# Peptides against a protein of PDB entry 6IDX, part 14

Target 1, 380 residues: chain A of PDB entry 6IDX
Amino acid sequence: KELAKLSADVTFATEFINMDGIIVLTRLVESGTKLLSHYSEMLAFTLTAFLELMDHGIVSWDMVSITFIKQIAGYVSQPMVDVSILQRSLAILESMVLNSQSLYQKIAEEITVGQLISHLQVSNQEIQTYAIALINALFLKAPEDKRQDMANAFAQKHLRSIILNHVIRGNRPIKTEMAHQLYVLQVLTFNLLEERMMTKMDPNDQAQRDIIFELRRIAFDAESDPSNAPGSGTEKRKAMYTKDYKMLGFTNHINPAMDFTQTPPGMLALDNMLYLAKVHQDTYIRIVLENSSREDKHECPFGRSAIELTKMLCEILQVGELPNEGRNDYHPMFFTHDRAFEELFGICIQLLNKTWKEMRATAEDFNKVMQVVREQITRA

## One batch from the design tools (peptide; made by RFdiffusion4, then SolubleMPNN)

Design b1_p8_8_s2 (from b1_p8_8 with A2S N6K)
Fold by OpenDDE base, seed 4:
Structure b1_p8_8_s2 (fold): chain B 380 residues (1-380), chain A 8 residues (1-8)
Amino acid sequence: as target 1 above (380 residues)
Amino acid sequence: LSPISKAF
């Protein structure tokens, strides 16, 4: 207890570290000797002293043994009643993950996100906060392949559901620290969109062109089998498709692929359009056909609007940016759906289409409509 | 509540 308190002092910490004192603390944890009277209290103070000593940055986190890591991971992965040990163990694991890629690899082998989710099913908000903090650290430090796997895993759906039911819909106020960790998780989740946001469409990629063709098919030929699209469009068919792409509101109605060569939002805009067309087909068809049937210059260009809206949503959500300290603005909606970004797009594109009509906008008013829509999206 | 917060 006295050591844990004194370890916060840099002068004491320096001398204690120079005396190999931190190695003694690590060995106490490594021994796992439950036979001592007051073992749990002693261990809790040992872990506190270890954290306080390491926070001075005098010793590399890489000094810890695999046995130490396994003991700490064991306190998190095993059913333990001692909240004090669990809190400190979560904090130690977070610090290890954040400070060392080699420790991240070892920790990721010893613990699962599923085990951390179990700590969210408790009434203690501090435990829930530390568990989310460690999940965020693991997510931040994961290689891109593993990060995508973590995000797409059943664990993330379960994580979102557990956060929604046990944290957000809990009968208690959300503290600032928890709100920050929920914000961090949200930012890290949306940063997975960065690759698609920065991916340029290749106008020569047939598979990408087939997506644009599918958007046309869903809008205008909903009863047509996609297999019957003859690959060699006659000049008459090319002229027909050019008209359809104009009605879809692409800027380049001759070659719509060119509209997706600008990054941001690149291919992410096409992903959103395709999601809307497949999942909310009636809404998509309604928006497109309502604007395509107008004889007045008040048509809302869907394709252009979808691209600029996707870009705007990426800017609002800070896609590709690291989470900032002191931010705690999380959105509960992003924990309600697996495809929350695409659902948000589907809501916002309807808002845009409505706002365009209400303003009686023309193509010259496009930027004014987008400003009004931005204000509508960002208002509390 | 933003239109966002009302839609979910």
Scores: peptide ipSAE 0.009, ipTM 0.528, DockQ to the pose 0.026
Fold by OpenDDE base, seed 5:
Structure b1_p8_8_s2 (fold): chain B 380 residues (1-380), chain A 8 residues (1-8)
Amino acid sequence: as target 1 above (380 residues)
Amino acid sequence: LSPISKAF
């Protein structure tokens, strides 16, 4: 207990470390020796002293043994561990993950996100905070392939549901630290969109072009029996598609693929359009047909609007930016849906279409409409 | 609550 207090002092820490004191603390953890009266209290103070000593940055985190890692991971994975030991063990694992890629690899083998989710199902907000902090650390330090796997995992849906029900909708006020960890998790989750946001469409990729063709099909062929179109020559069909792509509001109505070569938002805009068209088909068709039937120059160009809105949403959500330590602004709605970004896009594109009509906008007013929509989205 | 926060 006294060691744990003194370990916060840099002068004491330096002397104690120079005496191999930290090695003694690691060996106490590694031994796992439950034979002592008050073992739990002694261990909690040992882990506290170890953290405080390591926080001085005098000793590399890479000094810890695999046996030490396994013991700490064991305190997190075992049920009915003392709350104080669990808190310190989560914090030690977080620090190990953040400070060493080698330790990240070892910890990621010993601990699953599923085990950490169990620590969210408790009434202790401090445990919940440390569990989210460790999830965030693992997510931040994961290689891209593993980040995508963490993203696609059933674990994320479950994680979001558990956070929503046990943290956000909890009967307790959210403390600043928890709000920060929820913000960090939100930022890291949206950063998974960065790859798609920075992916240029290849105008020569037939599979990508077929998605644009599917957008056209959903908008204009949904009522037409596919049987009746065999006889119009290839040129009439191309001219028809050019008209359809103009009605869809693409900037390049001859080759809409060119509109997706700009990054950001690249292919992410096409993903949002396709999601809207498939999941909210009636809304998509309504927006497209309402604007395609206008001959008054007040048509809202859906394709252009969807691209620029996707870019705007990426800017508002800071996609590709690292989380800031001073921020605690999280959005509870992003924990309500698996495809929260695409659902947000679907809401915001309707808001844009409404705002365009209310302003009686023309193509010249496009940037003004987008500015008004940005203000409407960002207003608290 | 932002229009976004009301829409979810």
Scores: peptide ipSAE 0.009, ipTM 0.516, DockQ to the pose 0.027
Fold by OpenDDE base, seed 3:
Structure b1_p8_8_s2 (fold): chain B 380 residues (1-380), chain A 8 residues (1-8)
Amino acid sequence: as target 1 above (380 residues)
Amino acid sequence: LSPISKAF
């Protein structure tokens, strides 16, 4: 207990480390020897002293043995561990993952996100915070292949539902530390959109062109069977499609695929448009037809607006950026829906279309409308 | 609350 308190002092820590004191603490954990009187209290103070000593940055995290890692992971994976031991064990694992790629690899073999989810279902916010912090650390340090697997595990409604119900909708104020970890998790999850945001459309890919044609079909031929694949369009059919792509508000009416060659937002804009058209079909059709029937130059170009809005949302959500330690702002909506980005797009495109009408905008006012919409989205 | 946080 006194050691744990004194370990926060850098002078004491330096002397204690120089006396190999940290090695003694690691050996106490490694031994797993439950035979000592007050073992749980002693272990909690040992883990506290170990964290406080390591926080001085004097000793490399790579000094820890595989036996130590397995013991700490064992305290997190076992259902009946003292809360004080569990909290410190989560914090130690987080620090190990953040400070060492070699420790990350070993920890990722011993601990699953599913085991960490159980620690979110508790009434202790500190345990919940360290559990999310460890999930975030594992997500941040994961190789791209494993990051996608973790994303799929997060995309499983379970983690979001648990965070929503046990953390966000909990009967207690969210502390700054928890708000930061929720922000970090949001940023790391939206960073999975970076690949699609940076993917250029291939104008020669027929499957990608068929998605643009499906957007046209849903808007103008909603009652028509999708089995009418565009066979070899006569010149008259090509001219018809050019008119339809103009009414959809694409910049390139002849080849709308060219509008998706710019990155950002690349293919992510097309994904958002297709999601809106399939999941919110009535909203999509309404937005397109309200603007396609206008002859007064006050039409809101849906295709162009969807692309620039997708780019703007990526900028607002910091897609492709690392989490900032000074930020605690998260959107609760992120935890309410599986496709939260596409749902946000669906709300924001309606806001854009409304703002365009209210401003009586023309194509020349496009950037001014986008600026007003940005201010509306980011306004607290 | 932002218009976003009011919409959800």
Scores: peptide ipSAE 0.008, ipTM 0.508, DockQ to the pose 0.028
Fold by OpenDDE base, seed 1:
Order: structure tokens, then sequence, then C-alpha cells
Structure b1_p8_8_s2 (fold): chain B 380 residues (1-380), chain A 8 residues (1-8)
């Protein structure tokens, strides 16, 4: 107990570490010796002292043994662990993951996200915070190949549902520490969009071109039986498609694929457009047809608007940026839906289309409309 | 509640 308190002092920590004191603490954990009266209390203070000593940055986290890691992971994975031991064990694992890629690899073998989800189903907000912090650390340090697998585990309706029901909708005020971890989780989740945001469309890729053609089909051919496309020569078809791509509000009416070669937002804009067209088809068709039927200079170019809105949303959500330690602003809505970014896009594109009409905007006012929409979104 | 937070 006194050691745990004194370990927060850098002068004491330096001298204690110089005496191999930290090695003694690690050996106490490694031994697993339950023979002492008050073992749980002693262990909780040992883990506290260990963490406080390591937080001085005097000793590398790589000094810990695999036996130590397994013992700490055991306190997190086993049922019926003392709350104080569990809390300190989660914090130690977080620090290990953050400070060493070698320790991350070992911990990722011993701990599952499913085990950490169980620690969210408790009334103790401190345990919930450290469990989310460790999830965030594992996600941040995951190699790219495993990050998508973890994302699929985050996209598990279960984790988001548990966070929503047991943390966000809990009967207790969200503390600043928990709000920060929810912010971090949100940022890391949106950073999965970075690859698509930075992917240029290949104008020669037929599969990508077929998506643009599908957007046209959904907007204009939804009532036309595909059997009755009359045998009008290939040239009349090309001229017809150029008109349709103009009505869709693409900048390049001849080859709309060129509008997706700019990164950001690259292919992510096309993904959002396709999601809107498939999931919210009536909304998509309405937005496109309301603007395609206008012979006045007040048409809202859907294609251009969708691209620039996707880029704006990426900027607002800081896609591709690391979480900032000073931030605690999270949006509860992103825990309510699997495709929260695309749903946000679907709301914001309707807001943009409304704002365009209210402003009586023309193509020359495009940047002014986008500025007003940005202010409307960021006051949100 | 922001316009976005009201829309969800």
Amino acid sequence: as target 1 above (380 residues)
Amino acid sequence: LSPISKAF
C-alpha cells in the first residue's frame, strides 16, 4: 500500500527501480502464490505500484516476461476476479499494447474482444472505460490485415449494442475519461474509411463503371423493363447516357469515372452514392429527379454534391487522423447503426439538397452552399 | 441536440 503510493514519486521510483524493485513486483505476479492472507489486496497494490513505476518511462515495457503477460491476461479473462485487480490488469494491458508491438502480438493471442465486451456489461464505469481503452489500443496497434477483422468484430451489432445500452444509455453521467475513449473508438472506426477515401477510381475498370451505370439505371430506368431497351444504335445509347450523367450532376458527363479519380474522397463517394441508391432508393430517386427535371439554372448537381459532401464529412470526422488526447466529443448515433457513416451521408445529402433550394443556388453558388451545409453539420 | 443528433 505504501509502495503503491510512493511509486507515483519519480525520485522514489528511480531509486526503487535501481534496486531491481520492479523485478521483485513482476516476480510476485508471476508466482501466482495465493498462500498469503489478504492476497487480493496485496496483488492490487502490487499492480498499482508496477503501473505507477512503469509510467515514469524509466524501464522499457519489453522487460516483462511472457509469464507476467499470461497472469495479467488471466485476471482479465477469468470470471470472479476482484474489481481492483481487474481494473489494474486492464490498464497494464493497455499500456503494454501501446508501448510495444512485441507485447501487442503476445496480448492479442491471449485476449479476445469478446472477453473485453463482458467487462462492458457491468455497472462500474471505470472498468468499462479501461475495457474500451484496451479495445482501442488493440485496434490502434493491429496490423492492417487484422484491423479489418477487428473492425468486423466492431461492426458486430453486439459491441455497439453493448456500448449503447450499458455505457451511453446507462443511468450514470458519462465521465470525461469514458467520453474520450468513446471518441477514440469513433475516430478509429472512421479511419477504416481511409483506404476507400484514398482509392482512385480506375476509369478502365469495368466493375467500377458498372456501379456508375447502376446509379443511372436506378434513377432513370427503374420503371423500364430491361427487355424493352430498343435496338437504337450504339451511338444513340452513348448520347443518351451522356445526357443521363449530366442529369445525375456529374462534372464529366462523358466519363463520370473521372470525377472519382480525385482523392480524397475517391471511391468512398461512389460507395456512399451506391448505398443511398440501394438502401434509400426513394430518397435517391427523388433527389435526382427533382434536379434533373429543372430547366432552370437552379439544379443541384447530385454527383458533384455527393463527392464534395463525402470529402467534407471525412474532414469533419477527421478520417485518417490519429485520435487527440484532448478530445472527448463523440456522437452517440455512430453506435446506433452498422453503416453510420453512409446513413450520415444520406441525412447530409438531403440537408444539402434542401439548403440548395432554400438559397435558390446556382452552380456558381456551389461553394457557398457547401459552407452553409458545413456550418449546419458542425453545429450538430 | 444537433440537427444530426435529432435526425437519428
Scores: peptide ipSAE 0.009, ipTM 0.534, DockQ to the pose 0.026; fails the geometry check

Design b1_p8_8_s3 (from b1_p8_8, 3 letters changed)
Fold by OpenDDE base, seed 4:
Structure b1_p8_8_s3 (fold): chain B 380 residues (1-380), chain A 8 residues (1-8)
Amino acid sequence: as target 1 above (380 residues)
Amino acid sequence: LAPLSLAR
């Protein structure tokens, strides 16, 4: 207890470290000797002293043994551990993951997100906060392939559901620390969109062109079999499609693929458009046909609007930026849906279309409409 | 984010 308190002092920490004091503490944890009547309290203070000593940055986290990591991971994976030990163990694991890629690899082998989700099903918000903090650390330090797997896994859906039911809809006020960890998780989740946001469409990629054609088909030929891929369409078919792409509100009516070569938002805009067209087909068709049938120059260009809106949403959500310290603005909606970004897009594109009508906008007013829509999105 | 309140 006294050691744990003194370990917060840098002068004491320096001298204690110079005397191999950290090595003694690590060996105490490694020994796992449950034999003392006060073992739990002594262990909690040992872990506290270890954290305080390591927080000075004098000793590399890479000094810890695999046996130590396994003991700490064991305290997190065991169902009947003292709350104080569990808190310190989660904090130690978080620090290890954040400070060492080698330790991240070892910890990721010993602990699953599923085990950490069990610590969210408790009434203790401090435990919940440390569990989310460790999940965030693991997610931040994961290789790209593993991050995508973590995000797409059933574990992430379960995580969102558990957070929603046990944290956000809990009978307790959310503290600042928890709100920050929810913000961090949200930012890390949206940063997975960065790849698609920075992916340029290849105008020569047939599969990508087929998506644009599918958008046309859904809007104008809902009864047509998708198997009638336009082969080498006659000049009359090319002229027909150019008209359809104009009605869809693409800037390049001849080759709409060119509208997706700008990054940001690149292919992410096309993903949003396709999601809207498939999941909210009636809304998509309504927006497109309402603007395609106008002869009053008040047509809202859907394609252009969808691209610029996707870019705007990426800017508002700071896609590709690291989580900032002191922010705690999380949105519960992002825990209610698996495709929350695309659903947000679907809401915002309807808002844009409404705002365009209310303003009686023309193509010259496009930037003014986008400014008004930005303010409407950011104020609520 | 205003539209997030409209989705209720």
Scores: peptide ipSAE 0.009, ipTM 0.586, DockQ to the pose 0.025; fails the geometry check
Fold by OpenDDE base, seed 2:
Structure b1_p8_8_s3 (fold): chain B 380 residues (1-380), chain A 8 residues (1-8)
Amino acid sequence: as target 1 above (380 residues)
Amino acid sequence: LAPLSLAR
């Protein structure tokens, strides 16, 4: 107890470390010897002293043994009654993951996100905070392949639901530390969009061209029975499609694939357009047809607007940027919806279309409309 | 971000 208190002092810490004091503390954890009266209290103070000593940055985290890692992971993965040991063990694992890639690899073998979700289903907000912090550390340090798997896993839907129900909708005010961890989780989740945001469309890829053709089909052929065989002349069809792509508001109405070669937002804009067209078909058709019937130069170019809005949303959400230690702003909607980015796009594209009409905008006003829409999104 | 509040 006195050691844990004194370990916060840098002078004491330096002398204690020079006396191999950390090695003694690590061996106490490694031994697992439950034979002492008040073992749980002694262990809680040992873990506190260990954290306070390591926070001075005098000793490398790589000094810890595999036995130490397994003991700490055991306190998190096993049902334990001692809240103090659990809290310190979560904090130690977070620090280990953040400070060493070699320790990350060992910890990722011993602990699953599923085990950490159980620590979110408690009334103690400090345990919930350290559990999310460790999830965030594991997510941040994961290789790109494993990070995408962590994102797509059933664990993420369940994690979001548990956070929503037990943290965000909890009966207690959210503290600053928890708000920061929710912000970090949100940023790390949006960074999964970076690959698609930086993926250029290949204008020669037929599968990608078929998505653009599907956008045209949903907008203009939705009432036409698919039974009308694609029989007659290919050239008259190309000229017809050029008109349709102009009505869809693509900048390159001859080859719309060229509009998706700019990164950002690359293919992510096409993903948003396809999501809107399939999930919110009536909204998509309405936006396209209301602007395709206008001959007054006040048509809102849907294709161009969707691309620039996707880019703007990526900038607002800071897609591809690392979490900032000073931020605690999170959006509860991103914990409510599985496809929250695409749903946000669907709301914002309707706002853009409305704002365009209200401003009586032309193609020359495009950048002014986008600036007004940015202010509406960010003030909101 | 209140467009997120409009989705309630």
Scores: peptide ipSAE 0.008, ipTM 0.579, DockQ to the pose 0.026
Fold by OpenDDE base, seed 1:
Structure b1_p8_8_s3 (fold): chain B 380 residues (1-380), chain A 8 residues (1-8)
Amino acid sequence: as target 1 above (380 residues)
Amino acid sequence: LAPLSLAR
């Protein structure tokens, strides 16, 4: 107890570390010896002292043994552990993951996200916070291949549901520390969009062009039996498609693929458009047809608007940026849906179209409309 | 109605 208190002092920590004191603490954990009266209390203070000593950055986290890692992981994975031991063990694992890729690899073999989710199903918000913090650390340090797998896993759907039900909709005020970890998890989740945001469309890729053609089909051919496209020559078809791509509001109505060569938002804008067209088809068709039927200069260019909105949402959500310390602004919406970014896009594109009409905007007002929409989104 | 308030 006294050691744990003194270990917060850098002078004491330096002297104690110079005396190999940290090695003694690690050996106490490694031994697992329940022989002492008040073992649980002693262990909790040992783990506290270990954390406080390591937080000074004097000793590398790589000094810890595999036996130590397994013992700490054991306190997190085993049922019926003292809350104080569990809390410190989660914090130690977080710090190990954050500070060493070698330790991350070892910990990722010993601990599953499923085990950490069990620690969210408790009334103790401190335990919940440390469990999310460790999940965030594992997600941050995961290799890119594994990070996408972690995001797609049933564990992520379950994780979001558990966070929503046991943390966000809990009967207790969310503390600043928990709000920060929810923010971090949100940022890390949106950073999975970075690859698509930075992927340029290849204008020569037929499969990517077929997606743009599908957007056209959904908007304009939804009522037409595909059998009744008369054999009008290939040139009339090309001229027809050019008109349709203009009505869709692409900047390059001859080759809409060129509008997706700019990164950001690259292919992510096309993904959002396709999601809207497939999942919210009535909304998509309404937006496109309402603007395509206007003979006035007040048409809202859907294609251009969707691209610039996707870019704006990436900027607002800081896609591709690391989580900032001291931020705690999270959106509960992102824990309610698997495709929360695309759903946000679907809400915001309707807002954009509404704002465009209210402003009686023309193509010259495009940037003003986008600025007003940005303010509306960021004040929400 | 703020867009994010519609998703509550």
Scores: peptide ipSAE 0.008, ipTM 0.573, DockQ to the pose 0.025
Fold by OpenDDE base, seed 3:
Structure b1_p8_8_s3 (fold): chain B 380 residues (1-380), chain A 8 residues (1-8)
Amino acid sequence: as target 1 above (380 residues)
Amino acid sequence: LAPLSLAR
């Protein structure tokens, strides 16, 4: 206990480390020897002293043995551990993951996100915070292949559901530290959109063009069997499609695929449009048809608006940026829905369409409408 | 975010 308290002092820490004191603490953990009276209390203070000593940055985290890592991981994986030991063990693992790629690799073999989710199902917000912090650290330090595996829709859905039910809808006010970890998790989750945001459409890829044909079909031929999609279009069909793409509000009404070659938002805009068209079909059809009338002076170009809105949402959500230490602004809605970004797009495109009408905007007012919509989204 | 308050 006294050692744990004194370990916060840099002068004491320096001298204790110079005496190989940290090696003694690591060996106490490595031994796993429960034979001592008050072992749990002693271990909790040992882990506290170890963490405080390491936080001075005097000793590299790479000094720890694989046996030490396995013991700490063991405390996190055991169903019945003292809360103080669990809290310190989570914090130690977080620090290990953040400070060493070698330790990340070893820890990521010993611990699963599923095991960490169990520590969210508690009333202790400190345990919940350290569990999310460790998940965030593992997510941040994961190589792209393993990040994608951590990002599987089922694991994310379960994690979001647990966070929603046990943290956000918990009977306790969310502390700043938890709010920060929720923000970090949100940012890291939205960074998975970066690939799609930076993916250019290939205008020559027929499969990608067929998505644009599907958008047209849903908007104008919603009752038509997709099997009756007219094959190789005669000149009349090409002219009809050009008109339909103009009514959809594409900038390039001859070849709408060209509108998705700009990155950001690339293919992510097309994904959002297709999601809206399939999941919120009535909303999609309404927005398109309201702006497909012959009074072209006040039509809101859906295709252009969807692309620029997707880009704006990526900017607001900081897609492709690292989390900032001073930020704690998380959005609870991102824990309520599996496709929260696409749902946010669906809400914001309706807001844009409403704002366009209220402003009595023309195509020349486009940037002004987008600025008003940005302010409406960010003040909200 | 006000659109998020409309989704509540």
Scores: peptide ipSAE 0.009, ipTM 0.592, DockQ to the pose 0.025; fails the geometry check

